# Designs tried in a protein design run: peptides against a protein of PDB entry 7RZF. Part 215

Target 1, 358 residues: chain A of PDB entry 7RZF
Amino acid sequence: PFQEEHLKQLYKIVPIKDIRNLYVTFPIPDLQKYYKSNPGHYLGHLIGHEGPGSLLSELKSKGWVNTLVGGQKEGARGFMFFIINVDLTEEGLLHVEDIILHMFQYIQKLRAEGPQEWVFQECKDLNAVAFRFKDKERPRGYTSKIAGILHYYPLEEVLTAEYLLEEFRPDLIEMVLDKLRPENVRVAIVSKSFEGKTDRTEEWYGTQYKQEAIPDEVIKKWQNADLNGKFKLPTKNEFIPTNFEILPLEKEATPYPALIKDTAMSKLWFKQDDKFFLPKACLNFEFFSPFAYVDPLHCNMAYLYLELLKDSLNEYAYAAELAGLSYDLQNTIYGMYLSVKGYNDKQPILLKKIIEKM
Target 2, 358 residues: chain A of PDB entry 7RZF as posed
Amino acid sequence: PFQEEHLKQLYKIVPIKDIRNLYVTFPIPDLQKYYKSNPGHYLGHLIGHEGPGSLLSELKSKGWVNTLVGGQKEGARGFMFFIINVDLTEEGLLHVEDIILHMFQYIQKLRAEGPQEWVFQELKDLNAVAFRFKDKERPRGYTSKIAGILHYYPLEEVLTAEYLLEEFRPDLIEMVLDKLRPENVRVAIVSKSFEGKTDRTEEWYGTQYKQEAIPDEVIKKWQNADLNGKFKLPTKNEFIPTNFEILPLEKEATPYPALIKDTAMSKLWFKQDDKFFLPKANLNFEFFSPFAYVDPLHSNMAYLYLELLKDSLNEYAYAAELAGLSYDLQNTIYGMYLSVKGYNDKQPILLKKIIEKM

## One batch from the design tools (peptide; made by RFdiffusion4, then SolubleMPNN)

Design b2_p21_8_s3 (from b2_p21_8, 6 letters changed)
Fold by OpenDDE base, seed 1:
Structure b2_p21_8_s3 (fold): chain B 358 residues (1-358), chain A 21 residues (1-21)
Amino acid sequence: as target 1 above (358 residues)
Amino acid sequence: SPLPKFTYLGDPFYLELALRL
């Protein structure tokens, strides 16, 4: 267990690669016994969320962070870590204290709202989808993973324990949130900017670092993190599939796409899946415009239009991705290409959202 | 995103494993 001496520490680490990362870590109890409720996954889902009102959205809006991940990780025996990791911009490297303040403001928002059963249910549903349609892992990786899991779960539950949420435990969510406090923080900043400013070398890899105590003033600033009105819980994910029905293969199913509609304004090709038998579809649209590539001005306007369209769709992109949906928008020499892929059930919803922004 | 279950972003001392991946 980390003693008080190991808490409120700042590590400045020199990487080999030209990377800028911030790791905000909290020692937490071993949550393995609570796998049926998985409070760390609930918190990781929210803290790691990328939708409107998320921690990442605010940090991106300031130009400080590119990516964010949050969640629990196994530690040594008897404890885990909760980690918030961000990829820092050059500007973000100068604002690490404020980035961490925003992390604590978001955590404070989670405390103020309290545990939400609907969020737990969403996590449960997402995990159920991921389990049901788990891609065939490479045998060696699968075997090693199962062998590791067998140490923690009953044999009957080993296949499901990582994915199935069964119990909503608001008490355990609050318990983990109570560990996500400035007094329990360990901060690591990874940047080449610390080269020549380190005084220690890590024993195993020779990594150069400096260890410093975080000033009490900074800890107090984070302890007094107010509610930031920009932070909101995510909206319900409308893209989570619920219908997994696989339609029977048609008697006249073609091995190649068949032209099923041919009009002056549109052609439609269709191919039923005869190989994978998954409740998935790929919708591909090619839009043709004689104006898209007529001259450099129109080409640039079409490019700008598509970039603005993509930006306007960012609010749905993450929720769709979590639900196993993706979209792609590309400029072509003839106009525009749109692709929607993933589970078929909610594709019409995503497609409608895209078309409404066009 | 949520932290993937197997991301070895442990103690800052184990960060180099993540830096080499």
Scores: peptide ipSAE 0.046, ipTM 0.706, DockQ to the pose 0.183
Fold by OpenDDE base, seed 2:
Order: sequence, then structure tokens, then C-alpha cells
Structure b2_p21_8_s3 (fold): chain B 358 residues (1-358), chain A 21 residues (1-21)
Amino acid sequence: as target 1 above (358 residues)
Amino acid sequence: SPLPKFTYLGDPFYLELALRL
């Protein structure tokens, strides 16, 4: 267990690779016994969210962070860590204190809103989808994984315990949030910019580092993190599939796409899946405009249009991805191309959102 | 994103360092 001497520490680490990373870590109790509620996963889902009003969205808007990952990790015996890891830009490396302030502002927002049962339900549903469509692991890898899991879960639950959420425990979510405080923080900054500025060497790998106490004034700033009005809970993920029915293969199913609609304004081809038998579809649209490539001005306008369209759809991109949906938009010499792929159940919703922004 | 259960948080070494230091 970490004593006070291990808390409020800053580590400046020299990487072998040219990387810039920030690790903000909190020692937390062992949550393994709470796998049915998995409060650390709930918090990781929110803190690691990439939608509008997320921590990542704000940090990206400032040009400080490229990627963000948040969640629980197993530690040593009897404790875990909650980790927020970000990939830092060059500018972000100069704003680490402010980045961490924003992390605590987001955590404060989570405290203020309290545990949300609907968010838990989304995590449950997403995990159920992931479990249902889990790829067949190779026997060796699977056996090794199961052997590891057997140390933590009863035999009857070993296959499902990692995926199936059963119990909404707001008390446990709050308990973990209470550990995500500045007084419990350990910060590691990984950057080559610390080369020649370190005074210690790690014994196992020879990694050069410097350890410093985080100044009390900085801890106080983080403790006084106010509510930032830019941070919001995510909206409900409307793309999570609930229907996984696979339609029977029609007797007249063609081996190639059949023309099922032919009009002056549109042609439609359809092919039923005869190979994979998954509740997935691929929708592909090509739009033709005589103006798209007529001159450089129109080409630039078409390009700008798609960039603006993509930007307007960014709010859905992460939620769709979490739900196993994707889209692509490209300029063509004739106009534009749109694809929508993934679970078929909610594809019409995503398609409608795209068309409404067009 | 949420931390994958099997977090390849970059080089696992740096994560262990961040955890052990």
C-alpha cells in the first residue's frame, strides 16, 4: 500500500523512443471483488470518453493532447491503480499542470452529476455486444487467459465475468471517485526533453528519471478545481445494437449485387451476405454532381464541404465506433462517396444523422 | 478511450515504471 511519501510525486522520465506521455495515477482499493458492478470501468468509460464535452475533447481543442486513455489497472497485491494516460503534444508538455487541472475539473463534474444508471446500462450493453461477438481466440492464448482469470473469478463465471455487468453500485462509483483526488496523485511525464536533467537511474532497465515532490501550491490548485462548464456527461449512445437477428438467406439470393432499383436519379444494388452470417451490413453511396470537378474552384468547394461535413459528424463518430459502427466520406472526381459499416440495427440512425448534416 | 483490460499503454515498461516509481 502506498504511504503518504509515495503520493503527490512527480516523475520525469526519459524514454528510449521519441514519445511524450503523461500518466496520472491514483492508488485505489482492490476492486476485483466488485467485478459485477465494475465501478472502475464505469469511470474509465466516462473519463476516457471522446465525445463532445469530454476531457479529451477539451484537451484536444487546446492542442495539448492527441489521445486519452482512462481506467483501472491491476497493481500489486491488495491494490489497483486508476490511470489517466494522455499522449502529449509539444505544447501539451508545457501545460502539464493545466492538463491535470482539467482532469480534476472533469472528475469534479462526475462528482457533481453523481452516478448515472443509464451510463452503467450503456456499459453493460456494450460489454454484452463485445462478449457476444468476441472473436474465437486461439486455444493456447485462450487457455492462458482463462488460467489467469481463474485466480480471480469463480469457475462458473470465468467466461463472462470480464464482460457482463450485473449490478449498478453508485456507492462504489463514489468510493472510487473519492480516491481520485490531488492528495492521492502520482504523476509521470515521459519525454526526451528531460535528457540530461535526471538524477536517478532505474535499476531494472536503466531508465533515467527525476523524482520531485509536487508543490503544495499545485496540489491546492488541483484541489480547488472548479466546475468547468465545457465538461458535460456524454449523451446517450443511440447506436448500440439491440437486434442481432440474421435474416434467412433468400433462395433467389444472387452471388453478385443485384440491381433492385433503377431510376433516373438513382441505382441501387443489393447482395445478401451468404458467407459471414453476421448482423452486419455495408452501405455504400456514390453521389454524382456535374459540378464537383468542373474547375479548381468547384473542386476546392467540394473539398471544403466534405471537411465541414466530417467536422459536423465528429460528435457521432466515437459513439458510433463504440457501438461497432463506422462511416467514411471521401471526395471523388464525380462527387462524393459515403460508406456506413457495422451492425445493421442502428445503421439507419447513423445514416439519418449523416444525411441531416449534408 | 477506456483503458483496455489488457492495456498496452504504450511501452508496458513505462507504465510499470509509472506504477512502481
Scores: peptide ipSAE 0.043, ipTM 0.720, DockQ to the pose 0.438; fails the geometry check
Fold by OpenDDE base, seed 5:
Structure b2_p21_8_s3 (fold): chain B 358 residues (1-358), chain A 21 residues (1-21)
Amino acid sequence: as target 1 above (358 residues)
Amino acid sequence: SPLPKFTYLGDPFYLELALRL
């Protein structure tokens, strides 16, 4: 474990590539023995959430961050790290202290709300789906992975241990959350803007860096992080599939899409899957409008409409993606294209949400 | 498989550096 002298440190690192990254890291206990409850995954799911009221949503709204990742990582024997990593904008590079303040405000929100069993259940369900439909790895990759996992898990659990959550442990969630404090922080900023401002070189890669103590005043500001009313827990993910039934192949199943509905206003083609046998569907809609491309004004209006529609649907995009659903909206020369893909069970819910915003 | 989207978009080497420094 890091000693006190290794905490509250700031590293300014010069990258080879033109990247801007912030790493906020916390030493945490080894959580491997708690894999059945996986409290680090619970916290990573919330801190790394991309929905409304998330940390990322707020930091994006300020123009400071493009992407955010949060979760546990293995360290040396006997400890792990919890890491929050963000891709910084040029403006965000100037607001690192404020970005980290927002991180601690979100963490404070998690403390105030306490552990939520329903969130754990969603993580459990998502992992169960991921496990059930895990693609067969290549034998060589699979054997190498198993060999690595055998160091950590009983042989009988090796196949499932990474995915199956079994125990809601609010005490362990709180224990990890108690380690996510300013006094326990290590910060690394990666930017070319530190070129010529470094005084150390890393031995392995020759990476230039500067190490500085974070001022006590800054630590105190982060310790006094209040509740930011913009931060909210995510809503329940309504897109998580629960029905995985595969319908029998129809006797009249065609190798190509068959026209099953033909009306003055609509045509419908259908093809049953005869190859993959997954509880997945692809819904594709092409809308035709005589007004879509009649003139430049209508073209621009149609474009603007879809951009606004996409923006209005962003609230569902992340939750749908987590649940293995996706949608796509595109302008066409004749109107609009909509695609909904993924697990079939909750596709009607997503489709309804899209239609309600149209 | 839903990869745990905890893919640090940064170079994994910089993450290791940030942890080892």
Scores: peptide ipSAE 0.022, ipTM 0.700, DockQ to the pose 0.527; fails the geometry check
Fold by OpenDDE base, seed 4:
Structure b2_p21_8_s3 (fold): chain B 358 residues (1-358), chain A 21 residues (1-21)
Amino acid sequence: as target 1 above (358 residues)
Amino acid sequence: SPLPKFTYLGDPFYLELALRL
């Protein structure tokens, strides 16, 4: 377990690669026995959220952060870590203290709102979907994951323990939130800008770093993190699939797309899945406009239109992705291409959202 | 995004740093 001397520390690390990263870490109790409630996953889902009112959304709006990852990580025996990791912009590297302030403001918002059973239920449902289709989705790195998991779970539970959420435990969520405090923080900043400014070398990899105590004034600033009105809990994810029915293969199913509708304004091609047998669909739309590429002005207008459309849909992108839905919008020489892919159940909802923004 | 269980947070070094330093 970390002693007090290991807390409130700042590490400035020189990377081999040209990367800028911030790691904000908190020692937490060993939560392994609570895998059925997985309070660290609940918090990682919220802190790592990318929708409107999220931590990432605010940090992106300031131009300080590109990506954010939050969640629990296995530690040594008897403790774990909760980690918030962000990819820093050049500007963000200058605002690390303020970035961390925003992290604590978001954590304070989570304390103020309290544990939400509906959020737990969404996590449960998402994990159930992931589990149900795990064997059908090519597990990139599955073997390495299993080997790691075998160290932590009985063999019989290894397959389910990562995905099975059974118990809503608000008490455990609050317990973990109580560990996410400035007095318990360890900060690592990774940047080449620290080259020649380090005084220590790590024993195993020879990584150059500097260790500094975080000033008490900075800790106090983070302890006094007010509620930021820009931070909000996510809205309910309307894209989570609940119907997984697979329609039987039609007797006249063609191995290639068949033209099933031909009108003056539209052609519809359809191919039933004869290979994967998943409750998934790919919807592809090609829109033809005689004006799309008639001149440079129209080309630029068509480009700007799609950029604005993509921006207007960004609020749904993350929620759709979490639910196993994706969309793509592209300019074509003849107009526009739209693709909607993933679980078929909620595709109409996503498609409606896209059309409403068009 | 949420941190997946047992995913490497970047370089293994950062894990070692978190655990040992």
Scores: peptide ipSAE 0.055, ipTM 0.724, DockQ to the pose 0.340; fails the geometry check

Design b2_p21_8_s4 (from b2_p21_8 with N3W Y5H F6Y E7T S20R)
Fold by OpenDDE base, seed 3:
Structure b2_p21_8_s4 (fold): chain B 358 residues (1-358), chain A 21 residues (1-21)
Amino acid sequence: as target 1 above (358 residues)
Amino acid sequence: SPWPHYTPLGDPFYLDLALRL
């Protein structure tokens, strides 16, 4: 475990690549024995959330951060890390103290709301989906991972232990949240702007860095992080599939799309999956408008319309993605193209949301 | 996003540096 002298440290690191990253790390207990409850995954799901009222949404609205990831990472034996990592904008690099303040404000919001069983249930359901379809992914990654985790799980549970959440443990969630404090923080800033400002070299790769103590005044600012009213827990994810039934292949199933509806205003083609036998579908819509490409003004209006439509759908994009749904919207010379892909169960919900915004 | 279970986020090197230093 890190001793007190290793806490409240700032590392300024020079990258080889032109990248700007912030790593906010917290030493946490080894949570491996709590795999059935996985409190670090619960917190990573919330801290790493991208929906309205999320940490990322606020930091992105300020122009400071492009992407955010939060979660637990393995450390040395007997401890783990909880990490919040962000991709910094040039402006965000100037506001690192404020970014970290917002992180602590979000963490304070999680403390104030307390552990939510419904959030745990969503994590459980998402992991169950991931597990159910894992065996269809590349075996090489799976076998290497199994070999690595054989030391941590009973043999009978090794296949499932990483995915199957079984126990809601609010006490463990609170215990981890209690470690996510300014007094336990280690900060690393990765930027080329530190070139020529470093005094140390890392032994393994020769990475140049500077280590500094975080000023007590800064720690105190973070300790006094209030509730930011912009931060909210996510809403329930309505896109999580629950039905995975695979319909039998119809006797009249064609190897190509068949025209199943033909009207004055629409044509519908359908092809049943005869190869993969997955509870997934691809919905593709082509919209035709005689005005879409008639002149440059109409082209620009059609482009602007689509960008506004995409922006209006951002509130659903992340929740849909987590649930294994995706959509795509493109301008065409004839109008617009819409694609909805993923698990078929909740596709009608996502499609309805898209149509309601059109 | 939540920390991907399997994809090291960012450059694993810088992350490991941030954890080991």
Scores: peptide ipSAE 0.030, ipTM 0.697, DockQ to the pose 0.455; fails the geometry check
Fold by OpenDDE base, seed 4:
Structure b2_p21_8_s4 (fold): chain B 358 residues (1-358), chain A 21 residues (1-21)
Amino acid sequence: as target 1 above (358 residues)
Amino acid sequence: SPWPHYTPLGDPFYLDLALRL
């Protein structure tokens, strides 16, 4: 267990690679016994959210952070860590104190709103989807995860424990959230800008670092983090699939796309899945405009139109991705291309939102 | 993104260092 001397510390670390990272870490109790409620996952889902009103959205808007990851990590016996990790811009490296202030403002927002059962239910549903299709869809980083988790769970429990959310435990969410305080913080900044400014070397890998106490004034600033009106809980994720029905293969199913609609304004090709048998679809739309590439002005207008359209859809991108949906929009020589991919159940909802923004 | 579900973008080494130091 970390003693007081290990808390409120700042580590300036020199990387081998040209990377800029911030790690904000909190020691938390061992939550392994609470795998059925997984309060750390609930908090990681919210703190790591990328939608409007999220921590990442605000930090991106300031040009300080590119990416954010939040969640629990297993520690040594009897404790875990909650970690907020961000990829820093060059400007963000100058604003680490303010970035961390925003983290505590978001945490304070979570305290003010309290635990939300609907958010837990979304996490449960997302995990159930991930579990159901685990063997068919390799989760990104699956192999690295198994190796870490195998140290703590039997193989059978490893496979299920990460995905089985059964119990909403607001008390445990509040307990973990109560550990996410400035007095419990450990900060690590990873940047080449610390080269030649370090005074210690790590024993195992020879990593150069400097350790400093975080000033009490800075801790107090973070302790007094107010409610930032820009931070909001996410809206309900409309894209989470609930219907996983697989239609039977038609007797006349062709191994290639068949033309099923031919009109003056549209052609439609369809191919039923004969290989994967997943409740997934790929919708591809090619739009032809005689004006798209007539001259440089029209080309630029078409480009700007799609950039604006993409920007207007950013609010849905993360929620769609979490639900196993994706879209792509591209300019083509003849007009534009739209693709919608993933679970078929909520594709019409995403497609409607795209069309409404067009 | 939530930590467990996404590949950590950070080098696991530096994460472990940040946790062990």
Scores: peptide ipSAE 0.024, ipTM 0.694, DockQ to the pose 0.455; fails the geometry check
Fold by OpenDDE base, seed 1:
Structure b2_p21_8_s4 (fold): chain B 358 residues (1-358), chain A 21 residues (1-21)
Amino acid sequence: as target 1 above (358 residues)
Amino acid sequence: SPWPHYTPLGDPFYLDLALRL
């Protein structure tokens, strides 16, 4: 286990690639025995959330961070890490202390709100969906992952143990949150800007780095992280599928799309799935406008409209993606293309949200 | 922008370094 001397450390690391990353790491107990409640997954879901009022939303709004990942990772024997990793902008590299302050403000918000059973239920439902369809969608990655899991779980539970949340354990969530404190932090900043400013070399790969103690004043600043009113818990994910019924193949099913509606204003083509047998659909809409590409001004207006539409839909994008839904909006030479893909159950909800913003 | 995939926590190398140092 990391001793106190290994905590509150800052590592400045020189990458081989031109990357800017921040890793904020916390030593946590081994949570493997708590796989049925998986408190680290609950926290990773919230800290890594990308919706309105999320940590990432605030850090993006400041232009400091492009991407954020939060979650548990296996460590050495007897401990794990909780890690918050962000991709830094050039500006974000100058504001690392404030980025970490916002991380602690979000963590403080999670403490203030306490564990939410509905969030656990969403994690459970999302994992159940992922489990149910994992083998059907991506067979190649399955074998190597099972081999690793077999070391930790009974054979009977191996298939389910990573995905089946069974027990809401608010006490364990609070226990992990109690480890996410400035006094337990290890910070690594990865940037080429540290080239020529390092004094150590890692033995295995020759990675150049500098190790520094984080100043007590900075630790204290993070310890006194207030509640930031911009941080909110996510809203309920309305896109999580609950109906997985696969409709029987129609006797008259064609191997190609059939024209099922032909009107002056619309044509509709339909093809039933005859190959995958998944409760998924692809909805593709092509909108035609004689004005979309009539001149450069209209082309630019159509482009700007679509960009604004995409921006207005960002609030649903992450929740839809988590639920296995995606959408795409593109300008075409004739107008606009819309695609909605994924589980069929909640596609009408996402489509309605898109149409309401159009 | 591409949908934010649950990308693995950055380059595993630098993460492992940050964890081991």
Scores: peptide ipSAE 0.019, ipTM 0.646, DockQ to the pose 0.369; fails the geometry check
Fold by OpenDDE base, seed 5:
Structure b2_p21_8_s4 (fold): chain B 358 residues (1-358), chain A 21 residues (1-21)
Amino acid sequence: as target 1 above (358 residues)
Amino acid sequence: SPWPHYTPLGDPFYLDLALRL
């Protein structure tokens, strides 16, 4: 475990690639024994969330961050790390202190709300879906992975231990959250802007870096992080599939899409899956409008309309993708294309949300 | 792919450096 002298440190690192990254790391206890509750996964789900009221949503709105990743990583024996990693904009590189303040404001929001059993249940359900439909790895790769896992889990649990959550442990969530404090932070900033400003070289890769203590005044600012009213817990994910029934193959199933509806206003083709036998569907819609490309003005209006529609649907995009649903909206020379793909159970919900925004 | 919050955190090289330094 890091000693006190290794905490509250800032590393300025020169990358080989032209990248701008911030790593905010917290030493945490070894959570391996708590795999049935996985409190680090719970916190990673919330801190790494991309929906409305998330940490990423606010940092994007400021123009400081492009992407965010949050979660636990293995350390040495007897400890782990919790890490929040962001891709920085050029402007974000100038606002690192403020970005980290927002991280602590979000963490403070999680403390104020306390552990939520419904969020744990969503994590459980998402992991159960991921486990159930995990593609079989190649036998050699699978065997090697299982051999590694056997060091940590009973043989009977090796297949499920990474995915199946069984126990809601609010005490363990609070325990990990209590380690996510400014006094326990290690910060690394990765940017080419530090070239020629470093005084150390890493032995293994020759990476140039500078180490500095974080000023006590900065630590104190982060310790006094208030509740930011822009941060909210995510809403319940309505797209998580619960029904995985596969309908029997129809006797009249065709090897190609069959026309099942033909009207003056619509044609519908259908093909049942005869190969994969997954509870998944692909819905594809082509909309035809004589006005879509009649002139440059109408073309630009149709483009702008779809961009606005996509923006209005962004609130659902992350939740849908977590649940194994996706959508696509495109302009076509004849009008618009819509695609909805993934687990079939909640596709009607997503489709309804799209239509309501249209 | 799983969303970033369920994936390995960041670039392994720079992350390992940030953790070892």
Scores: peptide ipSAE 0.021, ipTM 0.674, DockQ to the pose 0.473; fails the geometry check

